# Peptides against a protein of PDB entry 5H65, part 29

Target 1, 294 residues: chain A of PDB entry 5H65
Amino acid sequence: QYLERTPLCAILKQKAPQQYRIRAKLRSYKPRRLFQSVKLHCPKCHLLQEVPHEGDLDIIFQDGATKTPDVKLQNTSLYDSKIWTTKNQKGRKVAVHFVKNNGILPLSNECLLLIEGGTLSEICKLSNKFNSVIPVRSGHEDLELLDLSAPFLIQGTIHHYGCKQCSSLRSIQNLNSLVDKTSWIPSSVAEALGIVPLQYVFVMTFTLDDGTGVLEAYLMDSDKFFQIPASEVLMDDDLQKSVDMIMDMFCPPGIKIDAYPWLECFIKSYNVTNGTDNQICYQIFDTTVAEDVI

## One batch from the design tools (peptide)

Design b1_p16_2_s1 (made by RFdiffusion4, then SolubleMPNN; from b1_p16_2, 12 letters changed)
Fold by OpenDDE base, seed 4:
Structure b1_p16_2_s1 (fold): chain B 294 residues (1-294), chain A 16 residues (1-16)
Amino acid sequence: as target 1 above (294 residues)
Amino acid sequence: MEEELKSLLEYASTFE
């Protein structure tokens, strides 16, 4: 899109909504810690929520492991089942269900595992060996997703989450509706199970200064701004370093703002009403900065 | 878990 560059002082005087192209320096940003800027966003209800921490997931899976797998739900046309009993004092039962494609078990790199009673550590290990893992529990008549507070699908190091508010969960047998049971596309799995998938997003507030004025702009972006997926950054040290490098480039520590590089971006203004208070806010959109770093 | 993982892989191989 084409927009003429507008100074911040002029923007600050105008009514919303409008779109602008700006050139400004990044005076500061928040949060400063990258892991605090990564959130989960629902595309339907637009709720922002925190990415669950390892400790949170441990609790969920520990609770799930207290339930005994239902023998009646094992070995269906959809999956073959194997059960292990741990040798510890608790004697925890772990059921793994191997999803078949038209009655045939796929190769490990194409195979979806349904895990019942597994710990986070166990699930993570399995996700590194098989295509995908879904934490499940025994329902009344079928296997069901364990908990939307935990990932509904784990692929390698990527955890896919669903919206509790917008999802209407269906039983595992609904995976039968998938024609291809080897690729396990997250959106397809979500659709089959009645899940509204959440999106990983970077959420930051930029304080921008072009010498004529100062403006705070909101950033909510999945993979465009940094050209780095928010869904992968938490589990990849190299990606984290890259984001840090980008931010340090635009907002270098220990250096005066006069020496900061210029940031060119698009912002849109919008009205926010809180009771009787009307405020104009700004959001960054359609902006990529990664190319300026490399 | 390591033993279980090995068992899982062995189990899967019976269908391949």
Scores: peptide ipSAE 0.033, ipTM 0.738, DockQ to the pose 0.011
Fold by OpenDDE base, seed 5:
Structure b1_p16_2_s1 (fold): chain B 294 residues (1-294), chain A 16 residues (1-16)
Amino acid sequence: as target 1 above (294 residues)
Amino acid sequence: MEEELKSLLEYASTFE
């Protein structure tokens, strides 16, 4: 949809909701640290939550490793099991279940592993060698997902998370419903296990100034604004540098705002009520930073 | 741990 450019001073006087096209300079932005701007968003309940840190995951997997794998749940029609006993002082037992496709073990690059009792380090190493890894635990009658606070699926360096509020977990045998047990599409796995997958998003607040007025606009975007997936940026130094370069370009440190480049974007206004206080807020939408500017 | 993991991976490689 085509919109004419509207100066910020005019926008600030209008009622919500409305959509605008603007041209403004990025005076400042929050948060300044990239890792603080990446969140998990539920498409169903719309809750925002923090991406778990390595330390958080370590605790979850350490707790899971205190439980002994149930021998009765090993070697089913769905998977072949191997028990690994560590040689350390604890003698920890780790169960690795290799999911079969029509009764046949697939190649490593097509194979899904179910890991019971593994540490984060061990899981990460395995995820680099096999298609996918699911952290699991022994339930009463079947293997179950370990914890929604941890990834339900790990593919390479990508961690897929599910919503605790919206998910209704089903046992691991429900993976049998998948006809194709080689590609392991995250959405398909989530559906089979009753998981509502969370989405990685950039969450930032921009202070915009076009010389006529100043406006704060909210950014919540997964992969359009920077043309960089929020799901990959935390695990890729080059992608992080790219985002930092983009932000430094629009808001260069140590330089006066008069020398800042112009940012063209779409914003929408909306009403927010906090008790008796009614305020108008703004959100950036359908905007991509031009590559030729980089 | 590294050597133990290697053993596990070696086992898994037999499935290829």
Scores: peptide ipSAE 0.032, ipTM 0.742, DockQ to the pose 0.012
Fold by OpenDDE base, seed 2:
Structure b1_p16_2_s1 (fold): chain B 294 residues (1-294), chain A 16 residues (1-16)
Amino acid sequence: as target 1 above (294 residues)
Amino acid sequence: MEEELKSLLEYASTFE
């Protein structure tokens, strides 16, 4: 797609919806803190929600750990189960279910674990060794996902979340529908379990200035704008640093805007109605910024 | 690391 460059002053006078190519300076942006800009987005209902903090997950898993695994649900054709009783004062029971592939236990790097009663720390340790971890609980007739407020799937340091509003959860035995029980693709797991997966997105508001006008544009992007996945940035210091460097490049602190680099991007206008108030808003789309550090 | 978790990891190694 090619559009001729349009000055902001002209854009500000036009009705929505329209698409534009612009060249402007990033006067400012919000939020300033990177971790505040990373959200979870539902592709179906379009709700935005915060990425749960470690403390939030601790509470969820602690609560889950108070529930006793149901012995009747152990050792099915889908998984082999092992149970441990902790030797601490609480005597917590932890059940780990090893999902089998065609009746055979796979290697750890291909194995999905279903964890019942595990703490966050325990789950994290296991997720670093095994391919995938799903926190579960004992349902009435089958294992089921513990809580959509927690990850439905953990792969390494990546937490996959599902939309509470759009998901219609199915029991764990529905994983049987997956032909490949070694790769554990998040979308496939989600589909099998009736989960609408949430997407990590960068959510920011840019104040753009090209000298003819000032315009606020909304950015919601997963991995195109920064060429960095939003899903990985929170757990990778180097990626965080990279994003910070990019933002500092376009909006350097301590210098005047006249010295700022030009940002070329695409924006689309759209109408937003709030009661009787009609407002035109702008969103950045199909834009990649590159840091050319030679 | 709790001993139970350690045991789990050891058990898992038997599948490798």
Scores: peptide ipSAE 0.031, ipTM 0.744, DockQ to the pose 0.012
Fold by OpenDDE base, seed 1:
Structure b1_p16_2_s1 (fold): chain B 294 residues (1-294), chain A 16 residues (1-16)
Amino acid sequence: as target 1 above (294 residues)
Amino acid sequence: MEEELKSLLEYASTFE
């Protein structure tokens, strides 16, 4: 779409909703810390959630590890099971279920593991050796997803989460509906298990100043603005550095705003009603930061 | 489960 560049002073006088093309300097932004900017967003209920911390996951998996795998649920047409009893004082039992493709065990890089009773550390190690890992527990008649507060699917260093509010969980045997049991596409797994997958998003507030006016614009973006996936940034130091470099470029510390580069972007206005008060807010959309910004 | 994990990894190698 074509939009003429509009100065902020003019935008601030107009009613919402409207779309604008602007050229402004990033006076400031919040939150300042990257890890605080990454959230989980539900595409259905639109709830924003915090990404669980390692400590949160430890608790969930520790609790799961106290449960004993049900022997009746081992070795089905869908998966082959192997059980370990740890040699520690508690004798923790861990079950790993190897999902088969048409009755045949696939290669490790194509194999989905269902893990029952594993710790976070163990799960993470396994996720580096196999295609995917799903934390599960023994249900009454079938294996079930352990907890939506934990990832429903782990692929390498990527944790996939589901919405507790919108999901209607189905048992593990519903993975049988997947014809291809080697690729393990997160969306397909989610659909089979009745999960509404959450989306990783960058959530930031930009204070924009073009010399004619100042406004705050909201940024919620998954991978377009930085050209970096929000789903990967928390687990990749290089990606984190890249985001930091971009933000430092637009908002360099220790210098005056007059020396800041110009940011060209699209913003849309929208109305927010708080009781009797109507407020106009702004959101950045369809914008990618360019390398050549002066 | 360090030893058990090692065993699992060894088992996984049979798939390769």
Scores: peptide ipSAE 0.035, ipTM 0.750, DockQ to the pose 0.012

Design b1_p16_2_s2 (made by RFdiffusion4, then SolubleMPNN; from b1_p16_2, 9 letters changed)
Fold by OpenDDE base, seed 4:
Structure b1_p16_2_s2 (fold): chain B 294 residues (1-294), chain A 16 residues (1-16)
Amino acid sequence: as target 1 above (294 residues)
Amino acid sequence: SLKELQSLLEAASTFE
């Protein structure tokens, strides 16, 4: 969509909703720390959630590890099971279920593991060696997802989360509905298990200044703005560095705003009503930052 | 094979 560039002073006088193309300098942004800007977003209920910290996951998996795997649920047509007994004081039993494709185990790099009773550390080690890992627990009739507060699927360093509000969990045997049991696409797994997958998003507030006016614009974006996936940035130091470099480019510390590069972006205005108060807010959309300094 | 995957699992993760 083509839009003529509009100065901020003009935008600030107009009613919402409208879409604008702007050219402005990034005076400031918040939050300043990247890890604080990455959130989980539900595409259905639109709830924003914090990405769980390792400490949170440790608690969940430790609690799960106190449960004994049900022998009756082992070795089905869907998966082959192996049990390990830890040598710790409590003697934890860990069950690993290897999901089969048409009765045959796939290659390790294509294999889905269902982990029952594993710690976060153990699960992460396995996810680095195998294609996919799902933390599970023994239900009454079947294996079930352990907890939506933890990832429903771990692929390498990527943690896939589901929405507690919108998901209606189904048992593990519903993975049988997947024709291809080798690729384990997160969306397909989620659908089979009744999970509404959450999306990683960058959530930031930009203070934009073009010399005629100043406004705050909200950024919620998954992979377009930085051309870096929000889903990968927390686990990749290089990607984090890249985002930091981009932000430092547009908002360099220690220099005056006159020396800042210009940022071209699209913003849309919208009305927010809080009781008797009506406010116009702005959101950045369909924007990719250029690496060129203007 | 199952044995191969199990061996890889055991090598990758110690449950002690």
Scores: peptide ipSAE 0.037, ipTM 0.765, DockQ to the pose 0.013
Fold by OpenDDE base, seed 2:
Structure b1_p16_2_s2 (fold): chain B 294 residues (1-294), chain A 16 residues (1-16)
Amino acid sequence: as target 1 above (294 residues)
Amino acid sequence: SLKELQSLLEAASTFE
């Protein structure tokens, strides 16, 4: 949709909700650290969550590794199981279940592994070699997802998380509902297991100034604004550098704002009620920044 | 095959 450019001074006087096209300079932004700007967002309940740190995952998987795999749940029509006993770690029992496609083991690069009792390090190593990994535990009658506080699916360096609030977990045998047991699309896996997948998003607050006024605009975006997926940025140094360069371009340190480039974007206003107080807030939407902006 | 996958797993993991 086409919107005529509106100066910030005019926007600041108008009631919400409305949509605007603006041209402004990025005076400042927060948080300044990129890793603090990446969050997990639930598309259903809209809660924002922190991306778990490695230390958090270590604890979860360490706890899981203390549980003994149930022999009765090994080697089903869905998967073949292999058990290892560690030598130097009090004899931990680790079960790896290789998910079959129509009773046949797929190629290594297409195989889904269900890991029971593995450490974070072990799981990460396996996820780098195999297509997909799901951390699991032995339930009463079936394997179950280990913990929604940890990834429900790991593919390479990408960790897929689910919403604890909105998910109604189902047992691992529900993967049988998937016709294609080779591609392991995260959304399909999530659906089969009753998981509402979380989305990686950039969350930032921009202070915008066009010379007529100043307003703060909220940015919550997964891949459009920077044209960089939030889901990949934490694990890719080059992508991190790219985001940093973009932000430095629009908000260069040590430079006066008069020399800042202009940012064209769309913002929408909305009402926020805190008790008896009604405040108008602004959010950036449907905006892509380009480095060739003058 | 299972053996092939297991072999790869053993090579990639710290499992013993």
Scores: peptide ipSAE 0.038, ipTM 0.767, DockQ to the pose 0.013
Fold by OpenDDE base, seed 1:
Structure b1_p16_2_s2 (fold): chain B 294 residues (1-294), chain A 16 residues (1-16)
Amino acid sequence: as target 1 above (294 residues)
Amino acid sequence: SLKELQSLLEAASTFE
């Protein structure tokens, strides 16, 4: 898109809402830690949530592992089931349900596993080998998603989460509505199960300074700004390093701001009402950081 | 087959 460059001093005097093209230096940003900047966003209710930590997931799956799989729910037309009994842990039972495609088991790399009673460690091992895993529990009449506080779908190292507020969960048998039971597209799985999928987003506040003025701009972006998916960054060291390098480039530590590179971006202003006070805020949009910034 | 997948599962996953 095309907009003429506007100095920050002029922007600060104007009413909202408006869109601007700016050239400014990144004086500072928050949060400083990458892991703190990655959130989950609901596209419907727009609630921002924290990405669950490993410890949180451990608790959820440990609790789930205390429940015994219901034998009546095993081996349906949708899936074939196998039960493991652990040698330790008082003979904990773990059920793995292999989802069939038209009554036929697919290849391992295309097979969706429904795991009942698995620990986080076990689930992670299975997801690495079989790609697609859904943690489930025995309901009254069918298998059900274990907990929306945990991923509804794990594919490799990617955890897919759903919105607790907006989702109306349906039982596992609703996966029958999927024509293709091999690709396991997260959005399709979510739709079948009545889940509103959450989106991984980078959430940051940039303090921008162009020498004429200073303003804070909010960044909420999934994959455009860094050209790195927020959904993958937490589990990939190389991607984390890349983001860190980008931020260090624009805001190098130990160097005066006069030596900082210029950042070109688009910002939009909007009104926020806090009681009787009206405030104008700014958000970065439609911006990709350029690698050739000097 | 189910048997093959189960075997792979057992090989890939050691349950405590």
Scores: peptide ipSAE 0.037, ipTM 0.764, DockQ to the pose 0.013
Fold by OpenDDE base, seed 3:
Structure b1_p16_2_s2 (fold): chain B 294 residues (1-294), chain A 16 residues (1-16)
Amino acid sequence: as target 1 above (294 residues)
Amino acid sequence: SLKELQSLLEAASTFE
């Protein structure tokens, strides 16, 4: 548990796996742009994925909007349905299903909407007014999640994604298993629908230098390192500024490394084998830097 | 109520 500080030069000579406490300066980091450092991580298969861009989502929802909602799937015990027909766009039909709690419609800020045929813009507008939105499509016998390439749940500005590899999707009626149909906890929704939720993570490579040696350490962290959720940073300018300030503090541009502050952190070494090549890599863990800024 | 939710939806959406 207790780890004494170890110089990088000593660490570089040791076999993996091991854990270390270090004090080093952040010489540089990659990627430099914040939006490139935010990725989606599956806790089960450990695959890293890019966060879909608006353009990607627009295509998915546009395709979904070409499908006509099945009238037979409307107005069940689980949800009440409303249908709109657009005056333009060749009479596009959009279905919104309001999920009920024990047969009663909840307040708008607690209501889950199932959106069928909506555009990205429309869905985003609705998510600002209602607690939760799930993009869906008409399946053979029930509503189904539209596409795991799109969010399975939108809450405000937060897009929740699922792993295509690990998820075994179930129909929308499985939401009936949820006792509380007002809070719509993402993990609960995911479980009900057979989704393995992806986690937003900061993914960066730090070049650390303590004067005795230099090593690269991998950072994959969701909310502890910066004390800022990776899930929120892309949609919040203030949070982005905060992360930028932190990084600028530890790695200020335009000045010599001698003037950089010291970073205290934990790193673990591990072996990576690619064919015949065995390499020791390092990962930052259990480290919070925000305390040094506050 | 359903009416309230529908009204809010109509106001917020661009369906029509």
Scores: peptide ipSAE 0.039, ipTM 0.769, DockQ to the pose 0.013

Design b1_p16_2_s3 (made by RFdiffusion4, then SolubleMPNN; from b1_p16_2, 9 letters changed)
Fold by OpenDDE base, seed 5:
Structure b1_p16_2_s3 (fold): chain B 294 residues (1-294), chain A 16 residues (1-16)
Amino acid sequence: as target 1 above (294 residues)
Amino acid sequence: EQQELLSLLEAASKFE
């Protein structure tokens, strides 16, 4: 669909909802720190959540490590189990369950590991070697997901989270419903376990100025705007630098706005009711920044 | 200790 460019002064006078194509300078943006702009979004209840910090995960896995794996739940038709006892003063028991495909153990790069009692560091290292890891605990009759406050699936450096509000967790044996137990697609794993997966998104507020007017536009985007996945940026220094470079290009420090580059984007207006006040807000959509910046 | 555990896990997976 083609939209003619509209000046901000004209947009500010119009009722919502409408879609616009604009050309404006990015006067400022918030939050200024990248890690504060990456959040988790539920596609069902639409809640925005903070991405858990390493410290948060350490606490969860430390608590999980205090529980002893149930021997009765080891070595089923679905998985083979191995138990290790650490040599440290705590003497943690770590249980790793290797998920089989039709009774056969897949290659390491295709194998899903279920882990009990592992630390965050151990789990992350195992994920790099075996690709897919699920933190679990011993339930009453079956293994269960450890905690939705932690990732339900770790693949390489990517942590997959589920919505605590919308998910209805099912036990690990429900992975049997997956015909292919070598390609562990996050959405398939989530569906089997009753998890509503959360989506990583960039959340920012842009102050846009085209010389005729000024408006604030909301950005919620997963991978289109920067052409960088929000799911990967927190774990990749190079991707972080790329995003910072893009933002510095549009908002160069120590330079007057007259020298700022022009940003072309699409925005949509929408109505927000706050008590008795009706406010028109704006959101950026279907916009990709210039590739030459990356 | 962590390195030892990871090595054991890797070895175990190869023999299964």
Scores: peptide ipSAE 0.043, ipTM 0.771, DockQ to the pose 0.012
Fold by OpenDDE base, seed 4:
Structure b1_p16_2_s3 (fold): chain B 294 residues (1-294), chain A 16 residues (1-16)
Amino acid sequence: as target 1 above (294 residues)
Amino acid sequence: EQQELLSLLEAASKFE
């Protein structure tokens, strides 16, 4: 950017909105736990929500597994269906629907599976083996997405979520509108099913100090700041370690702030009004943290 | 492929 560096003391005296380039030390940050820093963000209504925990998903899929697949909805032009009955005490019915591409079953690595009655563990195993998995249920006239509280699409270890507020769900047969039924791009699937995809974001508050002043800056970023996708970090130990390493580098424990490295970033100020109270807040933007810090 | 998938499902259910 073309912005000149501005000391924090000067920034703190100015009205919003404005953009700044700063050089400051990361005195502290919150939350300290990485898992607490990853949220889901709706690009339409801007709601922030927690990423569902494994336990939450277990409950959703267990509930879904209590429903019997509708025989009338099996084996359509869109998909071939196979029913499997578990040998456990419940004897639950699991329907697996293999989505076809122009009437032809694609290879496993290109095939979208619609899972009806599967548990979280089963679905996760299938998603690791196959290209894509959508948990579904039997509707009145067609298969439908199981629950927006659960992923609408699972690809490998990535769980794609939709916004409950902004989505207007359409039935599974709307996948017919997709010309390519092999790649299963999340945005395309979402569009076909009337889903507004949520975005994984890092949400953190940085306390920045350049010796002239101290301010808190809000970070909401998907993949630029750490050069690590927020969508992948929760399921990848190596990525988690990388983020932790970066944060420890800028804010090392047990060391005085005088020895902290300098962080260069861009921040923008904005006004927040709550009743009669007017507050100026700051947000980090267009910033990439380099591993080599001087 | 479908048989393989069902086998996987069967294996997964044993851990419930």
Scores: peptide ipSAE 0.049, ipTM 0.806, DockQ to the pose 0.014
Fold by OpenDDE base, seed 1:
Structure b1_p16_2_s3 (fold): chain B 294 residues (1-294), chain A 16 residues (1-16)
Amino acid sequence: as target 1 above (294 residues)
Amino acid sequence: EQQELLSLLEAASKFE
């Protein structure tokens, strides 16, 4: 889209909602830590929530591991089951259900594993060796997703989460609705299981200054602004470094703002009402940071 | 023990 550049001083005088193209310097931003800027966003209810910490997941899976797999739910038309009993940990039972495609086990790199009683460490290791992993538990009549506080699907280092508020969970047998049981697309899995998938997003507040005025603009973006997916950044050191480099480029530490590069971006204004107070806020949209900074 | 489990899982996926 095309918009003429508007100085911040002019924008600050106008009513919302409107869209603007601006050229400004990034005076500051928050949060400063990358981990704190990555959130999970529901596309349906629009709630933001924190990405669970490893410690949180440990607790969930430890609790799940205390439950014994139900023998009557093993070896269905959908999956073949294997049970392991650990030598330590008081003989913990671990069930792995290998999902079949038309009654045939697929190759390991295409196979979905349903894990019951696994620890986080075990699950993560398996997700690196197999195509997909879903942590499950024994329900009354079928296997069920373990907990929406944990990933509903793990693929390699990517954790896929669902919205607790918007999801209406269905049992594992609903995976039968998927014609192709080899690719295991996260959105398809979510749909089959009644899950509204959450989206990883960068959430930041930019303080922008073009010399005529200063305003704060909100950034909520999944993969456009940095050209780096928020879903992968937390698990990839190189991607983290890239984001840090970009932010340092626009907002270099120890240097006066006069020497900062100019940032060109689009912002939209919108009204926010808190009681009797009406406030105009700003959000960055449809913006990709350029590599050639001037 | 975890390594043993992983090895078993790999074997199961390939041969069973």
Scores: peptide ipSAE 0.043, ipTM 0.770, DockQ to the pose 0.012
Fold by OpenDDE base, seed 3:
Structure b1_p16_2_s3 (fold): chain B 294 residues (1-294), chain A 16 residues (1-16)
Amino acid sequence: as target 1 above (294 residues)
Amino acid sequence: EQQELLSLLEAASKFE
């Protein structure tokens, strides 16, 4: 992908769509808070969604915990089930289904757990210990995914979400189609269950200035720009610090723009129609921030 | 490990 460097003033005069290589300073960016810049993106319908907050998940799982596991759905060829009753006054019942591989229970670190009636806290603890957890509920004839508003798969600290619009959910028994029932690759799980997985993305608007002109460029990137996965950043303090450092480097607070480092990136222009208004917008693509670019 | 899981669930419920 060879492109000559084009000044922003020239770009601003051209029709879309086009691709450009630019060298500019990051005058400002929004949103300023990292947590606000992380979204979920559907690769099919392209809807952007907010990452559910802990409070939202608490409600979903608490609601699920009010349901009694169906005894007739326990202990199938796919999984072994155990029921746990809390010792508190509520007597909440939790069903844990251990997915088997060829009729044999895998090691704990390779075992997929289907959790019915667990709280967020419990599920998270289990996911850290057993790696893979799917929140489920009792359907009429089979276990089903609990709610696409919650993760369909939790692996360690990573929450995997599915698109409500594009997914056509299938029952848990469809996991039988997976040849390997030990690795539990999120995409494979999603495919088996009819889920279109959402992608974590950084969504930001950059105001770029090269001294000849100023334009706003949209950034939607999962792991290339920062070389940090958006899927991991929310749960990793070190990664958060890294992103913050990068942004502070390119856009240091309290410093004049003249002292800002130059950012080299690719942008593409595209037309956006909003009613009678036709606007040219810009998006950053195929760009990795490198320290040596400073 | 299954018993450990139940223990974890029990422990977690105490904080609710």
Scores: peptide ipSAE 0.050, ipTM 0.810, DockQ to the pose 0.015

